# Peptides against a protein of PDB entry 3C2G: the designs that were tried, part 146

Target 1, 209 residues: chain A of PDB entry 3C2G
Amino acid sequence: IRTFDLLGLLLHDSDAIDGFVRSDGVGAITTVVQYPNNDLIRAGCKLLLQVSDAKALAKTPLENILPFLLRLIEIHPDDEVIYSGTGFLSNVVAHKQHVKDIAIRSNAIFLLHTIISKYPRLDELTDAPKRNRVCEIICNCLRTLNNFLMMWIPTPNGETKTAGPNEKQQVCKFIEIDILKKLMSCLSCEGMDTPGLLELRSTILRSFI

## One batch from the design tools (peptide; made by RFdiffusion4, then SolubleMPNN)

Design b2_p27_5_s4 (from b2_p27_5, 13 letters changed)
Fold by OpenDDE base, seed 2:
Structure b2_p27_5_s4 (fold): chain B 209 residues (1-209), chain A 27 residues (1-27)
Amino acid sequence: as target 1 above (209 residues)
Amino acid sequence: SPLEQRIQEALRHLEELRRRFLEEALA
């Protein structure tokens, strides 16, 4: 835990972060957090989030790392772990087709739905810190989903990848009324990336029409 | 156990990285 905290203080610029990632720092974190300690897991995931936008991640093998992280998020009830993990996921899949593929093969779409479903509507949360954290988690999930959906939107030349039947079924779960209500509740959340959410809504609609 | 050994190696690796980045920050 001490090492994670100290690294977090030292990795304050993009070059340092890239250096850490090139030195297998992400793999080392994911190995350490296999120890069953909640504080350790929280600290490790926080550090993962901090380095999640590193350019060097494009050259990092994630075939073992990403599935492990997804499983960790699935089974761990800690909002801070879920926040950090979904934040890492949303950043690491951005602009990286091969990483999106790994995530999707690892049932990421279903996981995103599960995470959103487990939380109450934001308007039902009276505790502001809790509400804000839940809002951020949902936002991370929705941004990740948007990144996935973009793969299946036709390009100007008419070419596009096609989602498999399982992926289509999983995506359809996001148009359930309860999910839509939660999405709408996020639009009213203070500090929320409202334009990004509206973009996602548009993307979802285009994916089903 | 093999897992414990891997965790210990990863911890040593992270500590080495911490040391390196600290030195770089102080240079």
Scores: peptide ipSAE 0.558, ipTM 0.929, DockQ to the pose 0.950
Fold by OpenDDE base, seed 5:
Formats: C-alpha cells, sequence, structure tokens
Structure b2_p27_5_s4 (fold): chain B 209 residues (1-209), chain A 27 residues (1-27)
C-alpha cells in the first residue's frame, strides 16, 4: 500500500507515467492486487487510474490484465475500486481498437450495464460525496460504452466493423427502459458529463441506423 | 504458493521502480 502511494506521488508527469508503464508497472499492480486486501486493492486501482492514459499502454499486452480488472470490478463492492477501475477502462480503450476488442470479448459491455444498474438514481442520493462518486462511475461507464459503439459506426473513409450477435445483444440492454430512465435522471444532476451523455445518445442512434 | 511468490516478485519490482523514479526526480 505504501509503495502504491509513493509511486503515485512520483508519477506526476506524462513521461514518468509512460516510463512506469513501459517498465511493466501495470502488470505488477494487477499482480499485487490479487491479494485479498481491500485497502491494497483500492490503492492499486487508484494508481492504475493515474497511469491509465499512458501512450505506452498501446504496446502493453493487456490480454491478462484487462479481464482480471473487469472481474475485480464485478466482484468488489467498493465504490472507489469501481471508480478507479472503470476510469482505467475508459481511458485504456480510448483510441485502441485491439484493447476494445479484448474488453468486449471479456464481457465488458454487459459489465457496464450491470454497474449502472447497481446504483440508484442520482437524485435519490442525498450524500453529496456518494452522489458525486456514483456520477463519476456512470460517466466512466458511458464513456467506455461510447468508445465501443463507435467501432461499429460507418465512417466516410474508414472500414466499418460489424458487431457480432452477442455484442448486439449486450448493447441492446442499454436501451432498456429502466436504463434509459436512469440515464435521463443523470442529466439533471450536477457534475454529470452532459456533453458526454449526449455524445453517447448520438452514437447509440447512429448504431441503429 | 505460486501466487504468493508472484505477488512478492511484483512488490519487489514496484519497489525498484519507486526507487528508480525517486532517484530520477532527485537528479
Amino acid sequence: as target 1 above (209 residues)
Amino acid sequence: SPLEQRIQEALRHLEELRRRFLEEALA
């Protein structure tokens, strides 16, 4: 835990972060957090989030890391872990097709749905810190979903991939009425990434054309 | 256990990285 905290203090610029990732720092963190200690897991995931935008992640093998992280988020009830984990996910899949593929194969779309479904509507949360954290988690999930869906939207000059039947089924869960109501409730909450949510809406609509 | 060994190795690796980055920061 102490090591994670100290590393977090040292990794304050993009070059240092990139250097850490190139030195298999992410793999090391994910290995350590396999130990069943909540404080350790929280600290490790926090550090993962901190380095999640590193360019070097594009060259990092994530076939073992990403599925593990997804499982960790799935089974761990800690909002801080979920926040850090979904934040890592949203950043690491950005602009990386191969990472998106790994995540999708690891049932990430369904997991995002599960996470959003787990939390109450933001307007039902009276505790501001809790509400803010839940809002951030939902934003992370939506950003990640948007990144996935963009893969299947035709671009004027690019190859368009087609979603498989399983992926389509997973995506369809996000247009369920209960999910839509929850997302709509988010738009009225302070701190919500409204532009991001609107972008997702646009992406969803385009995905069904 | 093999897992425990891997965890210990990873911890040592992280500690080494911490040391390295600290040295770089102080140089």
Scores: peptide ipSAE 0.568, ipTM 0.932, DockQ to the pose 0.955
Fold by OpenDDE base, seed 3:
Structure b2_p27_5_s4 (fold): chain B 209 residues (1-209), chain A 27 residues (1-27)
Amino acid sequence: as target 1 above (209 residues)
Amino acid sequence: SPLEQRIQEALRHLEELRRRFLEEALA
């Protein structure tokens, strides 16, 4: 735990972060958090989030790392772990089609739905810190989903990947009435990424039209 | 166990990285 905290203090610039990632730092974190300790898992995931925008991740094999992280988020009902994990996921899939593919094959879309479903509507949360954390988690999920959906939107050049039947079914879960109501409740919440939500809405519509 | 050994190896690796980055930060 202390090692994670200390590393977090040292990895404050892009070069250091890239150096850490190139040195298999992400793999090492994911290995360490196999030990069942909540504080350790929280600290490890926090550090993962901190390095999640590293350019070096584009060249890092994530076939073993990403599925593990997704399972970790699924199993551990800890807001801090979920926040860090979904943040890592959102950043690591950005602009990396091969990483998106790994995540999707690892049931990421369904997991995002599960995460959003488990939290109450933001307007039902009276505690501001809790509401803000939940808002951030939902935003991470929505951003990640948007990144996935963008793969399947036709480009002007006519080249587009097609979502498989399973992926389409998983995406359809986000247009269920209960999910939509929850997402709409986010629009009035202070600090909510309203533009991101509207972008996702547009992307969803374009995916089904 | 094999997992415990892997965890210990990863911990040692992270500690080495911490040391390295500390040295870089202090240079």
Scores: peptide ipSAE 0.570, ipTM 0.933, DockQ to the pose 0.945
Fold by OpenDDE base, seed 4:
Structure b2_p27_5_s4 (fold): chain B 209 residues (1-209), chain A 27 residues (1-27)
Amino acid sequence: as target 1 above (209 residues)
Amino acid sequence: SPLEQRIQEALRHLEELRRRFLEEALA
């Protein structure tokens, strides 16, 4: 835990962060958090989030890292871990087709649905810190989903990937009435990324409806 | 166990990285 905290203080610029990633820092963190200690897992995931926008991640093998992280988020009930993990996911898949493919093969779309379904509507949360954290988690999920769906939107060059039947089925869960009601309720919540939510809605409609 | 060994190795690696980045920060 101490090592994670100290690294977090040292990795404050893009060059340092990139150097850490090139030195297999992400792999090391994910290995360490295999140890069943909640505080350790929190600290490790926080550090993952801190380095999640590194350019070097585009060249980092993530075939083992991403499936593990997704499983960790799936089984761990800690909001801080879920926040950091979904934040890492949203950043690492951005502008990286091969990373998106790994995540999707590991049922990331379904996981995002599960996370959103787990939390109550934001307007039902009276504790501001809790509400804000849940809002951030949902925003991370929505941003990640949008990044996935963008792969299946036709480009000006006429080239587009086609979503498989499993992916279509997973995305269809987001247009269920209960999920839609929850997402729409977020539009009036303070701190919610309303433009991002509207963008996602538009992307879903264009892709599947 | 093999997992424990991997965890210990990863911890050593992270500590080495911490040392390196500290040195770079102080230079």
Scores: peptide ipSAE 0.573, ipTM 0.933, DockQ to the pose 0.949

Design b2_p27_6_s2 (from b2_p27_6, 18 letters changed)
Fold by OpenDDE base, seed 1:
Order: sequence, then C-alpha cells, then structure tokens
Structure b2_p27_6_s2 (fold): chain B 209 residues (1-209), chain A 27 residues (1-27)
Amino acid sequence: as target 1 above (209 residues)
Amino acid sequence: REEEERERRQKLIEELIKELKELAKKL
C-alpha cells in the first residue's frame, strides 16, 4: 500500500510516468495484483489507470500484461478495480494497433459486453456516487469498443482492416436494446464526455450500415 | 538543478518498482 501511495505522488507528470513504464513498472504492478489482496489490487489498478496514457506503453510488451488484466476485470467484484482496469484498457489501446490486436485476441470485445451487461440500468441506481461510477465503467467499455470499431471503418485511402466473423458477431451484441439503453443513460449523467459518447454512437451506427 | 531533481525522482521510482517486485516474491 505505502509503495503505491508514494508512486501515485511521484507519477504526476509525463516524464515520471514514462520513466516508470520504461522501468517495467506496469509489469511490477501486474505481478503484485496476482495475489488475492483486495487493497493491493485496488491500489495497483488505480496506479495502472494513472499511467495508462504513457507514450512509453507503445514500446512496452503487453502480450502477458493485457490478457491478465482482462481476466482480473472479468472476475473481480469491486467497481473501483473495474473502473481502473477498464480505464487503463481504454487508454492503452488508443492509437496503438498492436495493442488493439492483443486485446481482441484475448476476447476483449466479449468481455466489454459482459461488463456492461452485469450492471443494472442507471435509473435503478438511487446512490449518486454508485451511479456515476457505473456510468464511468460503461463509458470506459464503450470508448474501448470505439477504438476497436475505428479499425474497421474505411479510410479515405481505401485501406481497411476486416473484422473476423467472431469479432463481427461479438460487435453485433452491442446493438442489443439493453446495451443501447445503457449507452443512452450514460449521455444523461453529469460530468460525462457527451461528445465522445455521441461519436461512439455514430461509429456503432456506421459499423452496421 | 531541474535535471538533477528529475534524475533523483527517476532513481526513487526505480527503487519503488524494485520494492513492488520484492513484495510480489513474498506473497
């Protein structure tokens, strides 16, 4: 715990964050969070989120780290861990094709659907802090999905990746009425990236038209 | 002075990463 608190205080600028990532700090966190200690898991995932925009992650081998994190957020019951883990995932796949490919091979699309599906409708949550945290988790999942879908949208140069048949089937689950209602509920939450959610909605629609 | 402070901060980060790795071996 103390070591994570000290790191959280030191990792406040891009140079420190990049220095941590280059020194295998993400690997060190993922090793610690393999143990069934909820306080360590929470603190470790919070620190992962804090460094998730690091430029050095583009040069970090994630083949062992990312599948492990996906498994952690699949099984862990704590919303703070899910928030941090899905936040890390959404940031780490951004602008990194090779990281998107690792995540997709590790069943990330199906996992994102599973995470969104396990939460109640936001209108059923009376506790405002809990409702906001659930909204943030759903938004992290949806932002990650947007990053995947953008790979399969034709570019002006005519180059597009094709989704495999399994990936296409998994993406089709996000047009289910329950998922669409949860997306729309996130647009009504205060402090949310409403422009980003509207962009995602447009990306989803374009992926099926 | 700013570069020396950045180098000191980086050394401390590396020490704390080492502590995390040693913690993981004891668990």
Scores: peptide ipSAE 0.607, ipTM 0.935, DockQ to the pose 0.911
Fold by OpenDDE base, seed 4:
Structure b2_p27_6_s2 (fold): chain B 209 residues (1-209), chain A 27 residues (1-27)
Amino acid sequence: as target 1 above (209 residues)
Amino acid sequence: REEEERERRQKLIEELIKELKELAKKL
């Protein structure tokens, strides 16, 4: 715990964050969070989120890290862990085709649907902090989905990756009425990435037309 | 001076990463 707190204080600029990632800091965190201690898992996932935008992650081998993180956020009951883990996932896949491919091969699309599905409707949450945290988790999942869908949009150069039949079927689950209602409820939350959610809506519509 | 402080901070980060790896071996 103290080591995570000290790292959290030091990793406040891009140079320090990149230095941590280049020194295998993400691998060190993922090794520690394999222990079934909720306080260590929370602290480790919070630090993962803090370094998740590091440029050095483009050169980091994530083949062992991402599948482990996906399994953690599949099974862990704590919203703080899910928030940090989905936040890390959304940032780490951004602008990195090879990282998107690792996540998709690790069943990330289905997992994102499962995470959104397990939470109640925002209208059923009376506690504002809890409602905001659930909204942030859903938005992290949806931002990650948008990053995947962008791979299959035609580029001006005529080279498009085509989604496989399984990926297409998994994406189709996000147009379920309960998922769409949760998306619409998130658009009504203050302080949310409304532009990103509108971009996702546009990307979904373009993927099905 | 700014480069020396960056190097000092990087060494401290590497030490703390080593502590995490040592913790993971005791778990």
Scores: peptide ipSAE 0.604, ipTM 0.934, DockQ to the pose 0.904
Fold by OpenDDE base, seed 5:
Structure b2_p27_6_s2 (fold): chain B 209 residues (1-209), chain A 27 residues (1-27)
Amino acid sequence: as target 1 above (209 residues)
Amino acid sequence: REEEERERRQKLIEELIKELKELAKKL
């Protein structure tokens, strides 16, 4: 815990964050959070979120890190861990095709659906802090999904990756009525990334049309 | 001076990463 708190204070600029990532700091966090200590897992995932936009992550091998993080989010019931982990995932896949491919091979699309599915509707949450945290988690999942779907949109250069049959089937689960109701509940929540949710809607429409 | 401060900060980051890796061996 103390070491994570000190790192959190030092990693306040892009140069420090990139220095941490180049020094295998992400690998060090993932090694520590393999142990069943909830406080260590929370602190480690929070620090992962803090470094998740690092430019140096484009050159970091993530083949062992991403599958582990996805499994951690799958099995851990803690909203703070899920928030940090889905936040890390949404940032780390952005603008990095090879990272998207690792996440998809690691069943990330299905996991994102599972995470959204396990939470109640936002209108059923009376506690405002809990409602806001659940909203942020759902937005992290949907932003990650948008990043995946963008790979299959026709570019002006005519090179489109085609989604495999399994990926198409997993994406089709996001048009289920219960998922759509949760998406609509997020759009009605104050302080949401409404532009990001509208971008996802546009991306979904362009992917199925 | 700013470069020396950046180098000192980087050395401290590397030390803290080493402490994390050593902690993981004791758990």
Scores: peptide ipSAE 0.583, ipTM 0.928, DockQ to the pose 0.911
Fold by OpenDDE base, seed 3:
Structure b2_p27_6_s2 (fold): chain B 209 residues (1-209), chain A 27 residues (1-27)
Amino acid sequence: as target 1 above (209 residues)
Amino acid sequence: REEEERERRQKLIEELIKELKELAKKL
């Protein structure tokens, strides 16, 4: 815990964050959070979120790290861990085709659907802090999905990857009425990435036409 | 001065990463 608190204070600029990532800091966190200590898991995932935009992550081998994190956010009951883990996932896959490929091979599309499905509708949540955390988690999942779908949209000047049959079937689950209602409910939350959710809606429509 | 401070900060980050790796071996 103390080591995570000290790192959280030191990692406030891009140079320090990149220095941590280049020194295998993400690997060190993922090694510590393998043990069933909720305080260590929460602190470790919070620090992962803090470094998740690091440019050095493009050069970091994530083949062992990312599948482990996906399994953690699949099984962990704490919303703060899920928030931090889905936030890390959303940022780390951004603009990194090879990281998207690792996540997809690790069943990330199905996991995103599972996470969104386990939470109640936002209109059923009376507690504002809980509602906001659930909304942030759903937004992180949907932003991650948008990053995946963008790979399969034809661009006028680019070679587009094709989704496999399994990926296509998993993507089709996001047009379920309950998922669409959760997407729409997130648009009503203050301080949410409304532009990103509207982009996802456009991306979904383009993926199914 | 700024470069020496960046180097000291980087050494401290590396030490704290080492502590995390040592903690993980004891668990």
Scores: peptide ipSAE 0.610, ipTM 0.935, DockQ to the pose 0.912

Design b2_p27_6_s4 (from b2_p27_6, 17 letters changed)
Fold by OpenDDE base, seed 4:
Structure b2_p27_6_s4 (fold): chain B 209 residues (1-209), chain A 27 residues (1-27)
Amino acid sequence: as target 1 above (209 residues)
Amino acid sequence: SAAEERRRRFELIRELIEELKELAKEL
């Protein structure tokens, strides 16, 4: 725990963050959080989120790291771990086709649906801190989904990857009425990435038309 | 200098990563 706190204080700029990632810092965190200690897992996932926008992640082998993280956020009951893990996932897949492919092969699309389905509607949550955290988790999942869907949108100058039949079926679950209601409820939350949610809505509509 | 402070910070980050790797071997 102390080591994670110290790293969190040192990793305050892009150069330090890239230095950490190039030194296999993400691999070190993921190895440590395999131990069943909730405080350690929470601290490690918080640090993963802090470094999740590192440019050096584009050159980091994630074949062992991503499947582990996906399993962790599937089973872990702590909303803080889910928040950090889904935040890391949403950032690490951004602009990285090979990372998206690893996540999709590891059943990430289905997992995102499972996470969103697990949480109650935001209007049923009276506690503002809890409501905001749940909203952030849902937004992280939806942002990750948007990053996946964008791979299958035709570009004027390139061969577009086609989604496989299984991926298409998993994406279709996000047009369920309960999922759409949760998406719409997130648009009403203060401080949320409303432009990103509107982009997702547009991407979903384009994927089904 | 700013360059010396940056170097020192990177050295400390590397040491802390090694501490994490050692902890992982004991777990």
Scores: peptide ipSAE 0.476, ipTM 0.892, DockQ to the pose 0.930
Fold by OpenDDE base, seed 5:
Structure b2_p27_6_s4 (fold): chain B 209 residues (1-209), chain A 27 residues (1-27)
Amino acid sequence: as target 1 above (209 residues)
Amino acid sequence: SAAEERRRRFELIRELIEELKELAKEL
């Protein structure tokens, strides 16, 4: 825990963050958080989120890291771990086709649906901190989904990948009425990335037309 | 200097990563 706190203080700029990632810092965190200590897992996932936008992640092998993180957020009940993990996922897949492919092969689309489905409607949450955290988690999941869907949208200048039948089936689960209601509820939350959610809505519409 | 401080910070980051790796061996 102390080591994670100290790292969190040192990793305050892009050069330091890239230095950490190039030194296998993400691998070190993921090794440590295999120990069944909730405080350790929380601290490690928080640090993962802090470094999740590192440019050096484009050159980091994630074949062992990403499936492990996906399994962690699948089984761990702590909203702080889920928040950090889904935040890491949303950032690490951005602009990285090979990372998107690893995530999709690791059943990430279905997992995102499972996470969103697990939480109650935001209007049923009376505790504002809890409501905001749940909204952030849902937004992280939806941002990650947007990043996946963008691969299958025709671009004027490139060969469009086609989603496989399994991916299409998994994506179709996000048009369930309960998921759509949760998406709309997130748009009404204060301090949310409303532009990002609107982008996702546009991407979903384009994916089903 | 700013360059020395940057190097020192990177060295400390590397040391802390090694501490994490050592901790993981004890767990």
Scores: peptide ipSAE 0.461, ipTM 0.889, DockQ to the pose 0.933
Fold by OpenDDE base, seed 3:
Structure b2_p27_6_s4 (fold): chain B 209 residues (1-209), chain A 27 residues (1-27)
Amino acid sequence: as target 1 above (209 residues)
Amino acid sequence: SAAEERRRRFELIRELIEELKELAKEL
C-alpha cells in the first residue's frame, strides 16, 4: 500500500507516467495485485488507472496483463476495483489495434456485457455516490465497446477489419433493452462524457445498419 | 536543476518498482 501511495504522488505528469510504464511498472502492479488482499488490489488498480493513458503502453507487452485484469474485473466484488479496471481497459485499448485484439481474444466484449448487466438500473439507486460510481463503470464499459466497434465501421479510405461471427453475436447483446436503458441513464449523470456516449449511440446504430 | 530533479524522481520511481517486484516474489 505505501509503495502505491508514493508512486501515486510521483506519477503526476506524462513523462513520469511514461517512465514508470517503460520500467515495467504495469507488470509489477499486476503481479502484486495477484495477492488476495482487497486493499492492495484497490490501491494497485487505482494506480493502473492513473497510468492507463501512457503512450508507452503502445510498446508494452500486454498479452499477460490484459487477460489477468479482465479476470480480476470479472470476479472482484468491489466497485472501486471494477471502476479502476474498466477505466484502465477503456484507456489502454484506445488507438491501439493490437491491444484491442488481445482484449477481444480474451473475451472482453462478453465481459463488458456481464459487468453492465450485474448492476441495477441507476434510477433504482438512491445513494448518490454509489449511483455515480455505477454510472462511471457502465460508461467505462460502453467507451471500451465503442473503441471495439469503431474497428468494424467501413471508412471510405481504410481497410476495415471484419468482426468474426462470435464477436458479432456478442455485440448484438448490447442492443438489449436493459443495456440501452443503462446507456440512456448515463447521459443524465454529471461528469460523464456525453459526447462520447452519443458517439457510441451512433456507432451502435451504424454497426447494425 | 529541474533536469536533476526529474532524474532523481525517475530514479525513485525505479526503486519503488523494484520494491513492488520484490514484494511480488513473496506472494
Scores: peptide ipSAE 0.495, ipTM 0.898, DockQ to the pose 0.918
Fold by OpenDDE base, seed 1:
Structure b2_p27_6_s4 (fold): chain B 209 residues (1-209), chain A 27 residues (1-27)
Amino acid sequence: as target 1 above (209 residues)
Amino acid sequence: SAAEERRRRFELIRELIEELKELAKEL
């Protein structure tokens, strides 16, 4: 825990964050958080989120890291861990086709649906901090989904990938009324990335036309 | 200097990564 706290203080700029990632810091965290200590897991995942936008992650082998993280956020009961893990996932897949491919092969689309599905509707949450945290988790999941869907939308100047049949089926689950209601509820939360959620809405619509 | 401070910070980051790796071996 002390080591994570100190790293959190040192990793305050892009150069330090990139230095940490190039020194296999993400691998070190993911190894440590295999220990069944919730405080350690929470601290490690928080640090992962802090470094999740590092440019050096584009050159980091994530084939062993991402599947492990996906499994962690699938089973861990703590919303702080889920928040950090989904935040890491959403950032690390951004602008990185090969990372998106690793995540998709590791059943990430289905997992995102599972995570959104396990949380109650935001209107059923009376505690504002809890409601905001759940909203952030859902937003992280939806932002990750947007990053996946963008691969399959034809652009005039872009190479269009085709989603496989399994991926298409998994994506279709996000147009379920319960999921759409949760998306719309997140748009009403204060301090959320409303532009990003509106982009996702547009991306979903374009993916099903 | 700012360059020396950055170097010292990078050295400390590397040491802390090694501490994490050692911790992982003990678990």
Scores: peptide ipSAE 0.479, ipTM 0.895, DockQ to the pose 0.927

